Peptides against a protein of PDB entry 3V4O. Designs and how they scored, part 54

Target 1, 234 residues: chain A of PDB entry 3V4O
Amino acid sequence: DQPLAKDKVALLIGNMNYREHPKLKAPLVDVYELTNLLRQLDFKVVSLLDLTEYEMRNAVDEFLLLLDKGVYGLLYYAGHGYENFGNSFMVPVDAPNPYRSENCLCVQNILKLMQEKETGLNVFLLDMCRKRNDYDDTIPILDALKVTANIVFGYATCQGAEAFEIQHSGLANGIFMKFLKDRLLEDKKITVLLDEVAEDMGKCHLTKGKQALEIRSSLSEKRALTDPIQGTEY

## One batch from the design tools (peptide; aimed at target 1 F164)

Design b2_p26_6_s3 (made by RFdiffusion4, then SolubleMPNN; from b2_p26_6, 12 letters changed)
Fold by OpenDDE base, seed 3:
Structure b2_p26_6_s3 (fold): chain B 234 residues (1-234), chain A 26 residues (1-26)
Amino acid sequence: as target 1 above (234 residues)
Amino acid sequence: MEEKKKEEEERFKELEKLKEEAKKKE
């Protein structure tokens, strides 16, 4: 009765050393911790740091090719980002100042491609410093996610780099990863798990009013990251 | 079926290659 994954694949991206934007530190540790946890969950994990626009696009494209019917996919990004009129963008390390949409990766476009893969589960987690970009006039993408896409989108946002990296708290992890790592190995429906993470973030005095987790889901089945991989069918 | 598995393995290897290249950048 337990759902089975055909395979489990994850791509983790952490951007820190920006050329023309404030440098970050947390993504390094966060990507490392998440990698170790996902490996314990039998994910095939590729972790990449400090990617240029070209490298990011290539990595995402290759990841998308691994997504197929019944596959469990997880895409994680930590770094700078911005949102304009409902469109979110991941910022590569070589993005100019100011950056524009053509220099960045559109989250909604990636989600659109993910929903076409008929995955057993697809999780997209964003941990970005989120601001409005007044220098970008990109038209909003209005396409909604399909209800049957089995996609879970988690968006952990902060107002700035200072909130992303509690430099004064001595915390090794970013805020989101601090709470996520405590629950990630639990055998729970992924949406329930993330909801509990969101609640934990809300109860902590260090994170209250500084960072929140937004969850959007089209998952209609009880799918968990702990679901076992089915036997080799090839 | 074996062909599909092989293709998947090759795709994963391409991602691993990217990882190795990224390490050289550190």
Scores: peptide ipSAE 0.292, ipTM 0.844, DockQ to the pose 0.036
OpenDDE base, seeds 1, 2, 4, 5: peptide ipSAE 0.024, 0.022, 0.022, 0.108; ipTM 0.539, 0.553, 0.543, 0.614; seeds 1, 2, 5 fail the geometry check

Design b2_p26_6_s4 (made by RFdiffusion4, then SolubleMPNN; from b2_p26_6, 14 letters changed)
Fold by OpenDDE base, seed 1:
Structure b2_p26_6_s4 (fold): chain B 234 residues (1-234), chain A 26 residues (1-26)
Amino acid sequence: as target 1 above (234 residues)
Amino acid sequence: MKEKEEKHKKLLEELEKLKEEKKKLE
């Protein structure tokens, strides 16, 4: 039986023009490329750039409301981030320096909310660093993902500022998007697809030992981004 | 099903509004 999506929705966030942090360039192109690809996969895509904390929280909240039983959701973020004690945080453009957890969006909290939506598939992709924030000592208690939550989490990370240096090498896209875009349209189980992306990154001399894709999944079914929407005729 | 579809439509519209408002402020 062909798996069907009740609907397909995606929210893409790219933060570049930070007020009190180094500016980025890659998110602009990456969001653009991903938008085009997801639209080819019949996703309803909303792309937002340079979001403040307020705007990010509102956008994520609205996106979560779009998630429902059988819906395929994809949330993508590119920008600054940090990780403390297993908790990852997305940094809004208006975050102070130094930023703290109360100024940022907790990834694990979002994942927790996603698992309660009974989605057919939920993909969360992060392209941000995992450096420690020495100015934030908040230790939230994290709940484990449900076994059958159908969530796939991809975390593309780099060591130090190497991602910045590679961006100056003439690459239009960020490293993660460079490899993701080559495979995103393939009719494969999403975890298999992302695993292949991870392998491609590992084989590339530019990224080997410098950037990696961490994949965590609670997906217990064969689901692909190419799965058709229910009611569509082919 | 129709009700859910309408809900999704409204929420997407809200996200688009956010996009447009953001663009105006930039």
Scores: peptide ipSAE 0.170, ipTM 0.752, DockQ to the pose 0.035
OpenDDE base, seeds 2, 3, 4, 5: peptide ipSAE 0.051, 0.095, 0.102, 0.025; ipTM 0.679, 0.715, 0.718, 0.644

Design b2_p26_7 (made by RFdiffusion4)
Pose (drawn by RFdiffusion4):
Structure b2_p26_7 (pose): chain A 234 residues (1-234), chain P 26 residues (1-26)
Amino acid sequence: as target 1 above (234 residues)
Amino acid sequence: SELEERYQKHLEENKDTPPSNELQAR
């Protein structure tokens, strides 16, 4: 009755040095922090910085190859992003200005590929803005996803809104990781854990009225990032 | 590792960065 993971795998990407878009600073320290915390939780973690579109597609293919039945899969992205018609896109460092969906990675397409591997848990922590891209002409018409009841999204901000880091950030985490890092080791269902992070973030004066954590979840089973890996000793 | 090297270099360059009450959008 203790939920188990076949394995725990994560892909972390922080994009900062944009060629044609404002540069960011905090993704480095955010990725460094989450890498350490997830390693403490026995995840196999690939952590990468400043990825071009080509490197981002390769990184996600490698991550998909590590996924199989019953595996917990987690993707964390810190950098520029946007959201059109409910679909979230991650923007690579080589994105032109303006850019469209073909220059970016669609998170929903990644989730579809993860479900094909029959993962036991799918977690997306998207630490990016979610405003429309006016230059993105295209429409989704993506296939409906299977009902796997094991998907959790922890958006650093609401749809049509911005996610933030501290100006001239230096050593400071961005807002989402500032609060996520204090809770991530808790032995609680990931949905509940993210809800406590949402409450902590609500006390932050800098972001009142402009950034709030949004949890979207269909996870029915009580799965946690601290769940033991099957066949190891707990 | 590459991430550790990048972090340590960034920490050494930015350890004296003053705090700020302003926000930058991602």

Design b2_p26_7_s1 (made by RFdiffusion4, then SolubleMPNN; from b2_p26_7, 8 letters changed)
Fold by OpenDDE base, seed 4:
Structure b2_p26_7_s1 (fold): chain B 234 residues (1-234), chain A 26 residues (1-26)
Amino acid sequence: as target 1 above (234 residues)
Amino acid sequence: SELEERYKEHVEKNKNTPPSDKLQAI
């Protein structure tokens, strides 16, 4: 039986114009391209650029309000970030240098809140570096996640590694998005889709040994981004 | 939309930027 989504909602955040950190080029393009793709998949998409901490928190709050039982939620982030002790932190454009966890948004906290909404699928696509932030020794104590078996993480890179953008064809594009966009519309289980993206990325000589897609999932159902919305005829 | 406008501006600004294989960490 084809899984159905009650609704499909995506929040896309691209941070590039940092105040105290190097400016990025790809997030704008990546968010734009992903927006168009997700709309083709009948996602309700909110796309935001260059968010301050306050704005990011508000955006996440608003996103969460759109989630409910059976809703597919997708969070995409492109920007600076880091990972400490398995926790992913998205860096707002107004973050200080150096930044700490208190200045950033923890993805796992967002996941917790999404689980409370009893979503049908939680997808995180994180196009950020995953290097440890040596300036932050805080060990976040996060509440235990529920066993919902509907979680998929697509990390643009491996733990402890960097993610990259390239300017191959005039416009800068994140390596992750470069390959993701080619497959995103495929009617495949999301983990299978991402696995194929990983293979495609692996063929890129530029990032071989430097960046590799990591898929972390607990997904017990064959759910795809192409899954139809309940009550709609497809 | 704001995104569309920003994108258009970005495209215009970078229309003459040559391709590069240089990686930029994000």
Scores: peptide ipSAE 0.550, ipTM 0.929, DockQ to the pose 0.759
OpenDDE base, seeds 1, 2, 3, 5: peptide ipSAE 0.473, 0.523, 0.544, 0.479; ipTM 0.900, 0.921, 0.928, 0.903; seed 1 fails the geometry check

Design b2_p26_7_s2 (made by RFdiffusion4, then SolubleMPNN; from b2_p26_7, 9 letters changed)
Fold by OpenDDE base, seed 4:
Parts: C-alpha cells; structure tokens; sequence
Structure b2_p26_7_s2 (fold): chain B 234 residues (1-234), chain A 26 residues (1-26)
C-alpha cells in the first residue's frame, strides 16, 4: 500500500556569510535548487539564508509548529558544522570563533522535538562537516530518542570527515547536493534513493577518499519524498 | 522571493567564474 503523508514540510537553511568563519559559496545555490525540487514534490518549503543563532532557533521553532501526526518533516542544512559524540551541530553565521555547542543548534535535539509531534517521517539532510570540535568539550547528555522507526539521516560526509563544495562554471554546489539533486524526484524509498546518491558520489574522482555519503536510518516503512499527501488525488 | 533575488544576484556575480577542481571544505 502506498504510504501517505498528512502533509509535507521542509525547512532549508543555508549559511554562507559567516562573520568569524570562512565564507562559503554553495549553500545559496544548494538551497535554491533543493527548494525548487521539494516544491515539485509538494513540500511546503521554508528556505532561509545566513541565519544568526537567534534566527535559526526561531526558524526551527516555526518549523516545528507546522509538524503534526503523520506529517513528513525534512530539515536541510548547508553550512559550517561539527559533530561531537554523535551529535550534529549546525553553526549560525554569528557564531564566535571558536564556536561551542551553546552557540549552535543540535540536530538531535530537533529530532527529539520532531518525535514529540508524531511525524510520519523525519528526514535530515546535513551538508556540513562532521569533524570533531576540539574547542567544545561539552558532552551533551541528550534524552533518549523514542523508537519511531521513521528517521533518516543523510550526512554529506562520514563521521569525522569534511564535506566539500565544488565550483562549476559560474555556480558552486556542495558535493552532496550535486548528486542528490539528480535523484531527489525519484519515487523510491528515501533510504534507497540516498543509497543511489551515495553510489553516484562514490564515482566522483574528486571526492574519493575525502567525502562519502553516510546514511543513518531507522525506517521501517517504504516512505518516499514522493509519497502523496492525504486527501489529494494521486 | 528573497531567495530568488539573492540567487539571481549570485548567479550574475559569478557568471564568469571558471570551474575548479579544487574542493573547498564546508
């Protein structure tokens, strides 16, 4: 049976104009392209660029308000980030140098809040580095996640590794988005789709040994981004 | 939209930027 979404909501954040960190090129393009793709998939998309900590927190709060039982929630982030002890931190543009967890947004905390909404699917697409931040010695004690079996993480890179952007003629893309955009509209289980993206990325000679997609999922149902919204004709 | 405007401005600004094999870490 075809899974149905109650609704489909996406928050896309692209941070590139950092105050105290290197500026990035790809997030704007990546957010733009992903916005257009997700809209074709009937997602309600909120796309934001260059958010301060305050703005990011507000954006997440507003995003969470749109989530409810059976809603598909997708969070995409492109920007600086790090991973400490399995926790992913998105870095706002006004983060100090060095940044710490208190300056950043923890993705796993967002996931916890999404689980409280009883969402139908939680997708995180994280186009950021996953290197340890040695300046942050905080060991986050996160509350245990619920067993919802509806979680998919697409990490642009492996644990402890960097994610990269590449300059094309004119525009730059993150390597992750470069390959993701080619398959995103396919009617496939999201984990299968991401697996194919991983294979495509693996063929790229530029990123061999440097960047590889990691899929982390607990998804017990054949959920796809193409799943129709309940009450719509399909 | 603001996104469209920023994208278009970015596109215009970078229209002559050559491709590079150099990867930049995010």
Amino acid sequence: as target 1 above (234 residues)
Amino acid sequence: SELDERYNAHKEKNKNTPPSDKLQAI
Scores: peptide ipSAE 0.606, ipTM 0.942, DockQ to the pose 0.775
OpenDDE base, seeds 1, 2, 3, 5: peptide ipSAE 0.563, 0.480, 0.567, 0.577; ipTM 0.928, 0.900, 0.930, 0.933; seeds 1, 2 fail the geometry check

Design b2_p26_7_s3 (made by RFdiffusion4, then SolubleMPNN; from b2_p26_7, 7 letters changed)
Fold by OpenDDE base, seed 4:
Structure b2_p26_7_s3 (fold): chain B 234 residues (1-234), chain A 26 residues (1-26)
Amino acid sequence: as target 1 above (234 residues)
Amino acid sequence: SELEKRYQEHKEKNKDTPPSDKLQAL
């Protein structure tokens, strides 16, 4: 029998109108499209745009309040970001130039807090660059994560690499979302789904050698975004 | 919703924006 979710909750953040950094075009579109898809999957979706540090932290706090034992939690972020020493940092729109970890939200810290809620599944979809921030020399000391075997990271790009957006006729999409949206509704284990997205992305000549999806997972159960919510008939 | 409003505004603003092969790093 397929796994069941106690509930399904998603927080989507798209930052594009940065004050001291290049403005982006895709996050709004990506968040919008992903919102509609996740709602079709019966996620409770909170979608927010252009968040300051304060607002982002509050949004994460509120998101965490919705998590509980067996709940599927999904965090999507599109915007500027960086990765130092394996830690992913989401950059708020009011971040200074240059920004440092103290100005940003650490995804791994959020994961830790999600684990404390005993969630059924933790999915992070990070549509941001993963280049090292040379202006941030802080080595984060993070608490060790628990072994929950329910974690999936979908990185839009490889470690040390950039993620890109592309301008189509009219609207722009992140490369990651461009391919993710085509498969997101498929009833497949989330890691399998992302693997297929990775293959699709790999066929894009524009980003070959520049951007590739990385899946980092510890998922011991066949959990899918399509998993039904406990108490509902599907 | 706020998201819908922002999206529609963005869509209207960019309705004539041509495609490009130029990638913008996030």
Scores: peptide ipSAE 0.678, ipTM 0.962, DockQ to the pose 0.784
OpenDDE base, seeds 1, 2, 3, 5: peptide ipSAE 0.528, 0.531, 0.676, 0.660; ipTM 0.915, 0.919, 0.962, 0.959

Design b2_p26_7_s4 (made by RFdiffusion4, then SolubleMPNN; from b2_p26_7, 11 letters changed)
Fold by OpenDDE base, seed 4:
Parts: sequence; structure tokens; C-alpha cells
Structure b2_p26_7_s4 (fold): chain B 234 residues (1-234), chain A 26 residues (1-26)
Amino acid sequence: as target 1 above (234 residues)
Amino acid sequence: SELDKRYEEHKEKHKNTPPSDKLQAI
């Protein structure tokens, strides 16, 4: 039987106009393109740009309010970030230099809160660097996650590595989004889809040895972003 | 939408930006 979503909700955040950090070019374009794609997949999409810490926290809170049992939740982030001890931190545009975990949003904390909502699927697409922040010595003590077997992380890059954006004629894209957008509408298990994206990215001579997609998943069901919403006639 | 507006403005601003093989870290 084809899995069904109770609903499908996505929060997309693109931070590019940082106050104390280098400005980025791709997040706006990436968020825009992803928004249009996810809407075609019948996601309710909230897309936000250049969020302060306060705004990001509020956006996440509002996103969580839309989640419930069986709902597919997708969080996409494009912007500066880092990873310390396996914890991913999204950097708000008003973060100080250097930034620390207290200035940032921890993705794993968001996941914990999503699990409490008994979501049907939790997808994180993180188009950010995963380098260690040497200015943050804080070891986050995170509560143990539940075993929900409905979690998928698509990291734009490997642990300890950087993610990149590429300037095309006119507009720039993140490398991750460049390849993701070509496959996102495919009716495939999300982990399979991402694996194919990883292969596509691996063929890019520009990023070979510099950036590779990492998939981290605990997904026991054949769930896809194309899964129909319960009660809708497709 | 605000996103659409921002996108169009960005597109216009960068319409003549040449491609580059130089990658920039995010």
C-alpha cells in the first residue's frame, strides 16, 4: 500500500544577507526554486529569507504548530552553518562574529520537537557548511531522539566539509540545489531520490573531492515526497 | 509574494553576471 501523508508542510529558510559574515548569493534562488517544486508536490510551503535569530526561532515554532501525527515535515536551510559533534547549527543573519551555538538554531533540537508531533516523515535538507566551529567549544547535551524510523537528512556536503554555490550566467545556485531540483519531483523513496542526486553531484568535476552529498536516514517505510495527502483524490 | 518580489529583483540585478567556475563556500 502506498504511504499517505496526513498533510505536507515545508519550512524553507534562506539566509544570505548576513550582517557580520560574508554575504551569499544562492540561498534566495535556491529557496525560490525549491518553493515552486514543493508546491507542485502539494506541500504547504513557508519560505522565508534573511531571518534573524528571533525570526528563525519564531518560524520554527510556527512550523511545528503545523505538524501533527502523520504529517510530512520538511525543513530546508540554505545559509551559513556549522557542525559540532554531530549537531548542525543554522546561522541567523544577525549572528555575531564569531557565532556560537547560543546564537544559532540546532537542527537536532528541531528534530526532537518534530518527533513529539508524531510526524509521518521528517526531512531535513541542509545546504550549509559542516565544518567545525572552533570558536564554539560548547558540547550540546541533546536529549536522546526517539526511534521513529521516519528521518531523512540530506546534507549538501560531508561532515567537516564545505558546501558551495556556483555562479551561472545570471543567477547562482547551491551545488546541492543544482542537482536536487532535477530529481525532486520523481516518485521515489526519498532516500533513493537523494542517492541519485548524490550520484549526479558526484559527476560534477567542479565539486569532486570538495563536496559530496551525505544521506543520513532512519526510514523504515517507502515514503516519498510525492506521497498523496490523505483524503485527497489524486 | 515577498519571495517572488525578492527573486525578481535579484534576477534583474544579476542579469549580466557572468558564469564562473570558481566555487564559493556557503
Scores: peptide ipSAE 0.638, ipTM 0.953, DockQ to the pose 0.773
OpenDDE base, seeds 1, 2, 3, 5: peptide ipSAE 0.577, 0.491, 0.576, 0.531; ipTM 0.932, 0.902, 0.933, 0.914; seed 1 fails the geometry check

Design b2_p26_8 (made by RFdiffusion4)
Pose (drawn by RFdiffusion4):
Structure b2_p26_8 (pose): chain A 234 residues (1-234), chain P 26 residues (1-26)
Amino acid sequence: as target 1 above (234 residues)
Amino acid sequence: SALKEEIAKNSEKPHHPELQSRYSEL
């Protein structure tokens, strides 16, 4: 009755040195922090910075190869992003200005590929803005996903809104990780854990009215990032 | 839902100077 994971795998991407878009600072320290915390939770973690589109597609293919039946899969992205018609896109460092969906990675397409591997848990922590891209002409018409009841999204901000980091950030985490890092080790269902992070963030004066954590979840089983890996000793 | 819509509307306005958006500024 203790939920188990076949394995725990994560892919973390922090993009900062954009060629044609404002540069960011905090993704480095955000990625460094989450890597450490997830390693403490026995995840196998690949952590990468300043990825071009090509590197981002390769990184996600490698991550998909590590996924199999019953595996917990987690993707964290910190950098520029946008959301058109409910679909979230991650923007690589080589994105032109303006850019369209073909220059970017669609998170929903990644989720579809993860479901094909029959993972036991799918977690997306998207630490990026979610405003429309006016230059993105295209439409989704993506296939409906299977109902796997194991999907959790922790968006650093609401749809049509911005996610933040501290100006001239230096050593400070961005807003999402500032609050996620204090809770991630808790032995609670990931949905509940993210809800506590949403509450902590609500006390932050800098972001009132402009950034709020959004949890979207269909996870029915009580799964946590602290769940033991099957066949190891707990 | 209403709070989320209000946050979205406020994001079209200037934000606090100590904050840096991860918006691409197209």

Design b2_p26_8_s1 (made by RFdiffusion4, then SolubleMPNN; from b2_p26_8, 11 letters changed)
Fold by OpenDDE base, seed 5:
Structure b2_p26_8_s1 (fold): chain B 234 residues (1-234), chain A 26 residues (1-26)
Amino acid sequence: as target 1 above (234 residues)
Amino acid sequence: EKEREEIAKNSELPGPEELQSYDPEL
């Protein structure tokens, strides 16, 4: 018997039109394409672009209201970001220059709140840089995480490294989404799927030695994005 | 069929083919 989801919910955020930082291109296309793919996987999807701090916090709050016991939750973020002391920070479009943790959303805090909902699966796909922000010396005091063995992080790049997008005259994907989209619909354990994406990305001549996918997981069950929703027929 | 909501603000996209870092300092 394969695992079942009570429901499947995704929040996708793409920030590109920053006020005080360089504008990005790929998040528009990446969010659009990922939305269509997750819809095919029967996710309820909320996709948002160019969010201020206030709007991002509200979006996360609304996302959390859709989570409950056994629900699959997926958070995707594409935009500027940083990582300090193992904590990932998503940067809103109205963040100052320089930004600090007080201006940003901490992913690990969101994870803590998701765990309180007793979700069946927590997936984070973070398409952002993971370099240290030297302008922020704050060490967040995080609440203790539960041991739920249902957590998967897909980092578009290695710890301390940069993430990249491919620029064209027209619209194009970021590097991570370029390869993720080709495999996302496969019926495989999510960590196995991401491992295959990592191999595909590793063959890319553009990013070899510059960007590599990191998978961090505590997943004790064969959970897949293709898992059926309880009470549905396929 | 599942619900999908999409909300977008202004989108401005830049020019030629190259790798662009998501690092705001680059």
Scores: peptide ipSAE 0.232, ipTM 0.609, DockQ to the pose 0.214
OpenDDE base, seeds 1, 2, 3, 4: peptide ipSAE 0.211, 0.197, 0.223, 0.224; ipTM 0.595, 0.583, 0.610, 0.610; seed 3 fails the geometry check

Design b2_p26_8_s2 (made by RFdiffusion4, then SolubleMPNN; from b2_p26_8, 10 letters changed)
Fold by OpenDDE base, seed 2:
Structure b2_p26_8_s2 (fold): chain B 234 residues (1-234), chain A 26 residues (1-26)
Amino acid sequence: as target 1 above (234 residues)
Amino acid sequence: SEKAEEIAKNSELPGPEELQSYDPEL
């Protein structure tokens, strides 16, 4: 039986114009391209650029309000980030230098809140660096996640590694989005889709030894981004 | 903050001229 989504909701955040950190370019195009693709997949998409901490928190709160039992939730982030002790932190554009966990949004906290909504699928696409932030000595005490078996992380890079953008003629795309966009519309289990993206990225001579996709999942059902919304005739 | 506009553009970027890291260089 094909899984059905009660609804499909995506929040896309692209942070580029940091106040106290290096500016990025790719998140602009990447958010736009992903927005278009997810809309073709019948996602309700909110796409935002250059969010402050306050705006990011509000955007996440509003996103969570749209989630409910059986809803597919997708969070995409492109920007600066770090990973400490297995926790991913998205960095707002107004984050201080150095930033700490208190200035950032913890993805695993968002996941916890999504699980409380009894979502049908939780997808995180994180196009950010995953280096340790040595200026943040905070050990996050996260509440235990529920065993929901509906979680997929697509990390643009490996733990402790950097994510890259490709610049050409003043335009830039993230390496992750470059390959993701070619497969995103495929009717495949999301983990299978991401595995194919990982293989495509692995064939790229530009990123060999620099960036590789990491898939972290607990997904017991054949859930796809193409899954129809319940009550809609497809 | 800026809300992303609906851009119906899936354009393949040609080969990279440069790779830029997302490293914040803290």
Scores: peptide ipSAE 0.309, ipTM 0.682, DockQ to the pose 0.227
OpenDDE base, seeds 1, 3, 4, 5: peptide ipSAE 0.300, 0.300, 0.308, 0.288; ipTM 0.671, 0.677, 0.682, 0.664

Design b2_p26_8_s3 (made by RFdiffusion4, then SolubleMPNN; from b2_p26_8, 15 letters changed)
Fold by OpenDDE base, seed 1:
Structure b2_p26_8_s3 (fold): chain B 234 residues (1-234), chain A 26 residues (1-26)
Amino acid sequence: as target 1 above (234 residues)
Amino acid sequence: MEEAKKIAENSKLPGPEELQSYDPEL
């Protein structure tokens, strides 16, 4: 039987104009392209750029309000980030230099809150660096996640590695989005889709040995971003 | 989110030339 979504909601955040950190170029284009694709997949999409810590927290709160039992939730982030002790941190544009976990948003905390909403699918697409932040010695003690078997992480890069954007004649696009956009509309299990994206990225001479997609999943059902919304007649 | 910026309709085409790291330490 074809899995059904109660609804489909996405929050896309692109941070590029940092105050105390190097500016990025690709997040603007990447968020735009992904917005258009997800709308074609009948997602309700909120797309935001250059968010302060306060704004990011508010955006996440509003996103969570749209989630409910059986809803597909997708969070995309493009910007600076780091990973400490298996926890991913998204860096707001007003983060100090150096930043710490208290200045950033922990993705795993968001996941916990999504699980509390009893979502049907939780997808995280994280286009950020995953290097350790040596200036942050905080070991987050997080509550254990529930076993929901509906979680998919697409990391633009490997653990401890960097994510990259392509610069060409003033135009920029993230490496991850370059390959993701070509497959995102395919009617495939999301993990299969991402695996194909990983293969495409692996064939690229520019990124070979520099950036590789990492997929983490507990998804036990054949759920796709193309899954129809319950109650929609075709 | 009074100061939050929604994405404007701005499309740019990617092209290969140089890789720029998202590492904030660069």
Scores: peptide ipSAE 0.092, ipTM 0.579, DockQ to the pose 0.206
OpenDDE base, seeds 2, 3, 4, 5: peptide ipSAE 0.020, 0.023, 0.100, 0.025; ipTM 0.457, 0.463, 0.559, 0.460; seed 4 fails the geometry check

Design b2_p26_8_s4 (made by RFdiffusion4, then SolubleMPNN; from b2_p26_8, 11 letters changed)
Fold by OpenDDE base, seed 4:
Structure b2_p26_8_s4 (fold): chain B 234 residues (1-234), chain A 26 residues (1-26)
Amino acid sequence: as target 1 above (234 residues)
Amino acid sequence: MEEREEIAKNSELPGPEELQSYDPEL
């Protein structure tokens, strides 16, 4: 039987114009393209660029308000980031140099809050570096996650590695979005879809030894981004 | 919450020398 979503909501954040860190280019294009794709999938999409810490926190709060039992929630982030002790941190554009966890948003904390909403699916697409931040020695003790079996992480790169964007005379995608966009509309279990994206990325000789997609999931149901919204006639 | 839409352009993958890391250079 076809799984149904109560609703589908996505928050897309692209941070490029950092004050104290190198500027990026791809998040602009990536957020735009992903927005269009997710809208084709009947997601309610909020897309934001160049958010300060305050704005990011507010955006997440507003996003969480849209989540409820059975709702599909998708969070996409493109920008600077780091991973310490298995926790992913999204870096706001006004983050200091160096930044610490208190300056950033912890993805796993957001996941916890999403779980409290009893969402039907939680998808995180993180197009950021996953290198350790040696300037942040904080060991976050996060609350144990609930066993919801509805979680999917698509990391643009593997742990300890960097994510890359294409530098071209014009606007171009990050490496992750370059391949993700080609498959995102496919009616497949989200983990299967991402696995195919990983294969596509793996065929690119430019990224060999530099960037590889990591899928981390606990998904017991055949949930897809294409799943129809409950009550929708099709 | 403000929605922002921008213009996107697709490009072919350049050579390795044309890749930029998202490394924040801490």
Scores: peptide ipSAE 0.161, ipTM 0.561, DockQ to the pose 0.250
OpenDDE base, seeds 1, 2, 3, 5: peptide ipSAE 0.156, 0.156, 0.030, 0.143; ipTM 0.563, 0.549, 0.483, 0.560; seeds 1, 5 fail the geometry check

## One batch from the design tools (peptide; aimed at target 1 P27 L206)

Design b2_p27_1 (made by RFdiffusion4)
Pose (drawn by RFdiffusion4):
Structure b2_p27_1 (pose): chain A 234 residues (1-234), chain P 27 residues (1-27)
Amino acid sequence: as target 1 above (234 residues)
Amino acid sequence: LTEAMETLTEAEDSMLQSRDSQLPPLP
């Protein structure tokens, strides 16, 4: 009755040095922090910075190969992003200005590939803006996903809104990780854990009225990032 | 008091960096 994971795998990407878009600073420290915390939770973690589109597609293919039945899969992205018609896109460092969906990675397509591997848990922590890209002409018409009841999204912000880091950030985490880092080790269902992070963030004066954590979840089983890996000793 | 409160709100907003791509408007 203790939910178990076949394995725990994560892919973390922080993009900062954009060629044609404002540069960011905090993704480095955000990725460094989450890598440490997830390693403490026995995840196998691949952590990468400043990825071009080509490198991002390769990183996600490698991550997909590590996924199999019953595996917990987690993807964290810190950098520029956008959202059109409910679909979230991650923007690589080589994105032109303006850019369209073909220059970017669609998170929903990644989730579809993860479900094909029959993972036991799918977690997406998207630490990026979610405003519309006016230059993106295209339409989704993506296939409906299977009902696997094991998907959790922790968006750093609401649809049509911005996610933030501190100006000239230096050593400071961005807003999402500032609050996520204090809760991530808790032995609670990931949905509940993210809800506590949403409450902590609500006390932050800098972001009132402009950034709020959004949880979207269909996870029915009580699964946590602290769940033991099957066949190891707990 | 109202001017001081507006100035404080502008200062707090200036401390934030968006992770928005800041795309130009459509021609």

